# Peptides against a protein of PDB entry 5KEZ: the designs that were tried, part 310

Target 1, 320 residues: chain A of PDB entry 5KEZ
Amino acid sequence: NVAIYNPFRPWWERYQPVSYKLCTRSGNEDEFRNMVTRCNNVGVRIYVDAVINHMCGNAVSAGTSSTCGSYFNPGSRDFPAVPYSGWDFNDGKCKTGSGDIENYNDATQVRDCRLTGLLDLALEKDYVRSKIAEYMNHLIDIGVAGFRLDASKHMWPGDIKAILDKLHNLNSNWFPAGSKPFIYQEVIDLGGEPIKSSDYFGNGRVTEFKYGAKLGTVIRKWNGEKMSYLKNWGEGWGFVPSDRALVFVDNHDNQRGHGAGGASILTFWDARLYKMAVGFMLAHPYGFTRVMSSYRWPRQFQNGNDVNDWVGPPNNNGVI

## One batch from the design tools (peptide; made by RFdiffusion4, then SolubleMPNN)

Design b2_p30_1_s4 (from b2_p30_1, 14 letters changed)
Fold by OpenDDE base, seed 2:
Structure b2_p30_1_s4 (fold): chain B 320 residues (1-320), chain A 30 residues (1-30)
Amino acid sequence: as target 1 above (320 residues)
Amino acid sequence: PYLEWGVGFQKWYESNKETIIANHKAALAK
């Protein structure tokens, strides 16, 4: 991915790929392979956060300022380490003046335009699908158990399906022969927008952002909400079917006040309430559970917003 | 990387949270 130095190595630089090489602030491919092997050998499975909707930001300077040193040129859509060129992006398909998503009530814009300036891959093209599948298959062959598909809301479900259809079975050294990768898709659907989480059920599980949002309101006792109302927690609260849901109290985005849930989201900053929420989640049978492991950072609020929400995990001069 | 969109979406949710909660309570009361 790109190396961002202003601010200094933010967490979100990880979501601006310039290649599918396994060289990041977390380590190189050999170290990753070693980690996957060690984890699998003790029954811990690895699920990769796969960024396949886009490449890096349109405004990032061209050069070799990346975690693996690969050359890239966002201006010309040149990513030779893949390789991608201008033919592999949706620039001509997006009809907005900026080329960015301007109206989230327009599903076509959400899928075909750039997410906050991030170069949007033409996932309709078989070439692009194949390059992504090769990346994911490399990970599968290493021994990962599945994937979180980042920014799934911004990809057409059919394009995702086409990629998934190209995936190998899991590595038989650790998984039964014929095992399929576990897929869950990040889709923010709290209602009110045209894109629905149900559009993605055919590809695998989806993130249920209503879970953390609603649980937060209950535990915070907002608007007279009571714990007793959790008796029909799950589908009874309008959540997706349990077998399609990946649930969580918070994630890296809404922990920082971004994404879905707003002020209702419980985090480690509210330790007691957060423990209650996580405990409840783990005890309740609804959905596939995910527990957040995060870190403290020096928050600095200006006009109600943390200006240091970019701060990444503890590191040694940029190296994690 | 939902920085700009995320904040906007958060604000939308916060502005409608009372109605959302009220509607949910009404539904559960049935």
Scores: peptide ipSAE 0.030, ipTM 0.470, DockQ to the pose 0.059; fails the geometry check
Fold by OpenDDE base, seed 4:
Structure b2_p30_1_s4 (fold): chain B 320 residues (1-320), chain A 30 residues (1-30)
Amino acid sequence: as target 1 above (320 residues)
Amino acid sequence: PYLEWGVGFQKWYESNKETIIANHKAALAK
């Protein structure tokens, strides 16, 4: 991915890929392989956050400022380490003046335009699908158990399916022969927008963002809500079917909303309430649970916003 | 990465939380 130095190596640089090389702030491919092997050998499975919707930001300067030193040119859509070219992006498909998503009520914009300036890959192309599949298959062959698909809301479900159909079976050294990768898709659906979580049920599980939001309101006792109202927690609260749900109290994005998690979202900053929420989540059978391991950072609020929301995990001069 | 939009959806939820809760309570009362 791109190496950003202003601010200094933010967490979100990870979500701006310039290649599919396993060479990042976390280490090189050999180190990753070693980690996966060691984890698998003790029954801990690895799921990769796969960034396949886009490449880096269109405003990033061309050059070799990347975690593996690969050259890239966002202006010309040139990513030779893949390789991708101008033919592999949705520049001509997006109809907005900016080329970015401007209206989330337009599903076509959400999927065909750039997410906050991130170069949007043309996932309709078999070439692009194959390059992504090759990346994911390399990880599968190393021994990962599955994937979180980043920014799934911004990809057409059919394109995702086409990629998934190209995936190998899991590594038989650790998984039963014929096992398929576990897939869960990040889809933010809180209602009011045309794209729905149900659009993606065919590809795997989806994130249920209503879970953390509504659980937060209950535990915070907003509008007189009580724990007793959780008697029909799950589908009874309007959530997706349990067998399609990936549930969580917070994630890295909404943990930074409004500096302290934003709105109803509970985070480790509210330790007591957060532990209550996580405890409830783990005790309740609804959905597949994900527990966040995060970190403290020096929050600095200006006009209600944390100016240090970019800070990544503890590191040694950028190396995690 | 949903840094910008993530804040946006949180703000949206905050702005609509009373209605959302009210609707849910109404549904539970049936």
Scores: peptide ipSAE 0.033, ipTM 0.459, DockQ to the pose 0.040
Fold by OpenDDE base, seed 3:
Structure b2_p30_1_s4 (fold): chain B 320 residues (1-320), chain A 30 residues (1-30)
Amino acid sequence: as target 1 above (320 residues)
Amino acid sequence: PYLEWGVGFQKWYESNKETIIANHKAALAK
């Protein structure tokens, strides 16, 4: 991914890929392979956060400032380490003036325009699908158990399916023969937009962001909500079917107050309430649960926003 | 998504919160 130095190596640089090479702030491919092996050997499975909707931001300077040293040029859409070129992006499809998503009520914009400047891959192309599949298959062959598909809302479900159909079975060294990768898709659907979580049910589980948002309001006793109302928690609250839901109290985005759910989201900063929420989540049968493991950073609020929300995990000069 | 995306989304959400909530409630009522 892109190495960002202003601010200094923020956590979100990881979501700006320039290649599918497994060289990151966390280590190289050999180290990753070693970790996956060690984890699998003790029954801990690895699921990769796969960023396949886009490459890095269009405004990032060209060069070799990346975690694996790969050259890239956002301006010319040149990512030779893949390789991608201008033919592999949706620039010509997006009809907005900025080239970015401007209206989330326009599903076509949401899928075909740039997500806040992130160069949008043309996932309709078999070439692009194949490159992504190769990346994911490499990970599968290493021994990962599945994937979180980042920014799935911004990909056409059919394109995702086409990629998934190219995937190998899981590594038989640790998984039964014929096992399929576990797929859950990050889809932010809080209602009010044309794109629905149900559009993605065919590909795997989806993130249920209503879960953390609503649970937050209940635990906080906002809007007259009571814990007794949790009697029909799950589908009874309008959430996606349990067998399609990946649930969580918070994630890295909304933990910083700018993701889906707003101020209702409970985090470790609200220790008591957070423990209640996480405890409830783990005790309740609805959905597939995910527990957030985060870190403390020096929050500094200005005008209601944390100016240090970019701070990543403790690191040594950018290396974790 | 990442933080910059989230900020943008949040701004959009806040600007359209009333409509989104209304639509959400309507959907939940079904």
Scores: peptide ipSAE 0.017, ipTM 0.425, DockQ to the pose 0.069
Fold by OpenDDE base, seed 1:
Structure b2_p30_1_s4 (fold): chain B 320 residues (1-320), chain A 30 residues (1-30)
Amino acid sequence: as target 1 above (320 residues)
Amino acid sequence: PYLEWGVGFQKWYESNKETIIANHKAALAK
C-alpha cells in the first residue's frame, strides 16, 4: 500500500493499495504464511480484510513511496505491479464533476464513483476480476479460511459474485476437500439509502451495523432504553436475517468516534459498558459474532474531534 | 471515509429517539 508520512504512517494507509503483494507494515509474505500455518495447526482460522474496490487515492504523489517499493502513478492510473492501467478504472462511468461520490442516494454514484478520492476499479471487467481473484486465491492457497470484503457497498453485487466464482476451494491441508471460503461483506446499511444489505445476501454474510449502534444506545440507557427491550433482539429489531449477519460491537472505523453508529458505539475506552455489550453479543444466538482486538492511542480532542484518530497499530519491527 | 454516516446516524437517533422507544415498547407487547 501507499506509505503516508503526513500524518506518520496512519492506520488508513492500509486501505490504499498499489499492489497485491504481501509486504506491508503488518509483515511480509513469509511471516504471514508462518502465522497462517501456526494458527491453522491449532484450529484458529484466518480471514483477510480484502481491499478490492479500489486502489490508492487519486491525489497521492506518483513514485515508489509504498510498503513493497512498487512504482505507482495515481494520476495516470498506472499500477504496474498488478498491472492496472487507465482502462481498469471507472473514471468514464462516474458522471459527477469531482469524480467522487457526491450523492449517496444515487446508487450508481456510490458504486461507480470514487470513495473519498480512492481510485475506483472497474470490476465489470473480467481482467480486473481475474487479477483480484488471483490475489485472493494466493491467500486461499496459503491457507486462509475466508475474507472480509472491504467497501462492498461500493461494488455491484454481481461483480462480487463474478469474483467469488473464480475462487479456489480452501487448502486441503487444513480444510475438508471442497470447502468454500467464508465471505462477509462490509455494507453500511442503517436505512434511508437505496443500497440495501439484502442486495448482497447472495454473496455471503453482511455486516450488520445496526447491531453495535442499537446495542450501544440500549446499554448507554439513552432516552430511557432498557435491556428488557432486547427480548426480541435480532430480526425483531429490523436486523438482517441471522444467517446473513456478521455482528460486532465496534470496528476500527467507528471505534474512532466518527464511523457508522456515531457516539452510540461502545469501545474499550468505555470498559465497563463495552464488556457488557461484548458479553451480551457472545451470549445471544443472533448472527455470526466478531470480537474486536485493538490498541490504545493518545487521544487528543479538539473541537470535539480526536486529532490523533489516525494513529496506526503499534509497530516495533521497524518502519517499512 | 464513513464520518457522514456516523454523524447522520447520531442526528437521526436524536431526532427520533422518542419514536424508537415507543416502537420498542410496542414490539414487546406483541
Scores: peptide ipSAE 0.010, ipTM 0.352, DockQ to the pose 0.065

Design b2_p30_3_s1 (from b2_p30_3, 11 letters changed)
Fold by OpenDDE base, seed 4:
Structure b2_p30_3_s1 (fold): chain B 320 residues (1-320), chain A 30 residues (1-30)
Amino acid sequence: as target 1 above (320 residues)
Amino acid sequence: DAEAAAAAAAAAAAEAAALRERMRRYFRNK
């Protein structure tokens, strides 16, 4: 991915890929293989956060400022380490003046235009699908158990399916023969927008962002909410079917006040209420649960916003 | 970038406000 130095190596640089090389702030491919092997040998499975909707930001300077030193040029859409070129992006498909998503009530913009300037991959193309599948298959062959698909809301469900149909079975050294990768898709559906979580049920589980948002409101006793209302928690609250839901109290985005849920989201910063929420989540049968493992950073609020929301995990000169 | 982050934060706040309003309507009609 892109190496960002201003601010210094933010967490979000990881979501700006320039190649599919397993060479990042976390280590090289050999180190990754070693970790996956050691984890699998003790029954701990690895699920990769796969960034496949886009490459890096369109405004990033061309060069070799990347975690593996790969050259890239966002201006010309040149990513030779894949390789991708100008033919592999949705520049001509997006019809907005900026080339970015301007209206989230337009499903076509949400899927065909750039997410905050991130170069949007033409996932309708078999070539692009195959390059992504090759990346994911390499990970499967190493021994990962499945994937979180980042920014799934911004991809057409059929394009995701086409990629998934190219995936190998899991590595038989650790998984039963014929096992398929576990897939869960990041889809932000709080209602009121045209794209629905149900559009993605055919590909795997989906993130239920209503869960953390509504649980936070209840635990905080906001808007007259009562714990007694949790009696029909799950589908009774308008959540997706339990067998399609991945649930969580917070994630890396909304822990920083971004994305779905806003101020209602509980985090480790409010330790007492957070423990109550996580405890409730783990005790309740609804959905597949995900527990956050995070870190403290020096929060600095200006006009209600944390100006240090970019801060990544503890690191040694950028190396995690 | 900073501008994108600010826009994302504003969008998140708007989504949260919309969610709160929808929740209020839900409980009023229950």
Scores: peptide ipSAE 0.017, ipTM 0.519, DockQ to the pose 0.039
Fold by OpenDDE base, seed 1:
Structure b2_p30_3_s1 (fold): chain B 320 residues (1-320), chain A 30 residues (1-30)
Amino acid sequence: as target 1 above (320 residues)
Amino acid sequence: DAEAAAAAAAAAAAEAAALRERMRRYFRNK
């Protein structure tokens, strides 16, 4: 991914890929392979957060300022380490003046335009699908059990399916022959927009963002809500079907969210309430559960926003 | 580099703002 130095190596640089090489501040490919092997050998499975909707930001300067040293040029859409070129992006499909998503009520913009300046891959192209599948298959061959598909809302469900149809079976050293990768898709569906979580059910599970938001309000006793109201928790609260849901109390994004709705999210900053929420989530049968492991950073609020929300996880590797 | 970093930071801020807006709409409508 792009190496960002101002601010100094933020968490979000990881979501700006310039290649599919496994060399980042988290480690190199050999270290990753060793970790996956050790985990699999004791029954712990690995699911990779796969960033496949886009490459880095369009405004990033060309050069070799990347975690694996690969050259890239956002201006010319040149990513030779893949390789991608100007033919592999949705620049010609996006009809907005900025080239970015401007209206989330336009599903075409949401899927064909750049997410906040991130260069949007033309996932309709078999070439692009194949390059992504090669990346994911490499991970499958290493021994990962599946994937979180980042920014799935910004990809056409059919394009995702086309990529998934190219995937190999899981590594038979640790999984039964013919096993398929576990897929869950990040889709932010809180209602009110044309793209729905149900559009993606055919590809795998979907993140249920209503879960953490609603649980937060209940645990906080907002609006007179009570724990007893959780009697019909899950589908009874208007959530997606349990067999399609991946649930969580918080994630890295909404942990940094502020304002109405976002303020309901419980995090480790609210230790007691957070433990209650996580305990409830783990005890309740609804959905596939994910527990957050986060870190403390020096929060600094200005005008209700944490100006240090960019701070990445603790890391002593200042070179890569 | 500085310009690129500023642009990347702005993009991240915009994404966070979009998330907050979606959440506001949800809770306003409920």
Scores: peptide ipSAE 0.030, ipTM 0.640, DockQ to the pose 0.085
Fold by OpenDDE base, seed 3:
Structure b2_p30_3_s1 (fold): chain B 320 residues (1-320), chain A 30 residues (1-30)
Amino acid sequence: as target 1 above (320 residues)
Amino acid sequence: DAEAAAAAAAAAAAEAAALRERMRRYFRNK
């Protein structure tokens, strides 16, 4: 991915890929392979956050400022480490003046335009699908158990399916023969937009952002909400079917405020209430649960916004 | 009130979108 130095190595630089090489702030490919092996050998499975909707931002300077030293040029859409070129992006498909998503009520913009300047991959192309599948298959062959698909809302479900259909079975050194990768898709569906979580059920599980949002409101006792109302928690609250849901109290995005669920989201900053919410989530049978492991950062609120919401994990001069 | 619930859901969705945009936009707003 791009190495960002202003601000200094933010968490979100990981979501600006320039190659599919497994060399990042966290280590090189050999170290990753070693970690996956050691984890699998003791029954701990690894799921990769796969950024496959886009490459880096269109305004990032060309050069070799990347975690693996690969050259890239956003201006010319040149990513030779893949390789991608100008033919592999949706620049001509997006019809907005900016080239960015301007209206989230337009499903075609949401999927065909750039997410805030991130170069949008032409996932309709078999070439692009194959490059992504090669990346994911490399990880599968290393021994990962599955994937979180980042920004799935911004990809056509059929394009995702086409990629998934190219995937190998899991590595038989640790998984039963014929095992398929576990897939869950990040889709923010709180209602009110044309894109629905149900559009993605055919590909795997989806994130249920209503879960953390509503649970936060209940635990906080906002709007007269009561714990007794959780009697029909899950589908009874209008959530996706349990077998399609991945649930969580918070994630890295909404932990930083103003995310899906807004101020209702509980985080480790509200330790007591957060423990209550996480405890409830783990005790309740609805959905596949995910627990957040995060870190403290020096929050600094200005005009209601944390100006340090970019701060990445604890590191040694950018190296984790 | 279904309408109020829908409005609240729409507002929450907009906030979610705004956060994602904000987080990913930092590279451009140098």
Scores: peptide ipSAE 0.036, ipTM 0.551, DockQ to the pose 0.041
Fold by OpenDDE base, seed 2:
Structure b2_p30_3_s1 (fold): chain B 320 residues (1-320), chain A 30 residues (1-30)
Amino acid sequence: as target 1 above (320 residues)
Amino acid sequence: DAEAAAAAAAAAAAEAAALRERMRRYFRNK
C-alpha cells in the first residue's frame, strides 16, 4: 500500500493498495506465511481484510513511496506491480462531475464512482477479476480460511460472485478437502439507501451494522429502550437472517465516530457498557460474532471531532 | 468505507423509531 507520512503512517493507508504483494508495515510474505502456519497448527484460522474495490487515492504523488517499494502513478492509473493501467478503472464509466460518489441514493454512482477519491477498479472486466482472484488464491494457498471483502457496498454483487467463482478450495494441509473460503462482505445498510445487504446474500455473510448501533442504544438506555426489548433480538429487530449475519459491537471506523452507528456505538472507551455489550453478543445465538481488538490513542477533540482519529496501532517509527 | 453522514443519520433515526414501535406492539401482544 501507499506509505503516508502526513499524517504519520495513519491506519487508513492500509486501504490504499498499489500492488497485491504481501509486504506491509506488519511484515513481508515469509513472515505472513509463518504466522498463518503457526496459527493454523493450533486451530486459529486467519481471515484477510481484502481491499479489492479500489487502488490508492487519485491525489497521491507518483513514485515508490509504498510499503513494498513498488512504483505507482495514480495520475496515469499506472500500477505496474499488478499490472493495472487506465483501462482497468471506472473513470469513463462514472458520470459525476468530480469522478467521486456524490449521491449515495444513486446505486450506480456508489458502485462505479470513486469512494473518497480512491481509484475505482473496473470489476466488470475479467482481467481485473482474474488479478484479484490470483491475489486471493495466493492467500488461500498460503492457508488463510477466508476473507472480509472491504467496501462491498461499492462493488456489484455479480462482480464479486465472478471473483469468488475463481477461488480455490482451502489448503488441504489444514482444512478438509473441498472446503470453501469463508466470505463476509462489508455492507453498511442502516436503511434509507437503495443498496441493501440482501443484494449480497448470494456471495456469503454480510456485516450487520444495525447490531452495534441498536445494542448501544439499548445498553445506554437511550430513548427509553430497555434490556427486556432484546427478547426478540436478531431477525425480530429487522436484522438480516442469522445465517447471513456477521455481528460486532464496534469496528475501527465507528469507534472513531465514522460510518454507521454514530454516538450509540459502544467501545472500549466506555469499558463497563462495552463489556456488557460484548458479553451479550457472545451469549446470544444470533449471527457469526466478531470481537474487536483495538488500542488507545491520544484523542484530541476539536469542535466535537477527534483530530487524532488517523492514529494507527502502536508502532516503532512506522513499523508494526 | 464512507457514507453521506446526513443520510445515514436520518436513516438510523428512522429505523430506531420503527424498531421502538415494533417492540411496543410486541409487548402489547404478550
Scores: peptide ipSAE 0.023, ipTM 0.494, DockQ to the pose 0.021

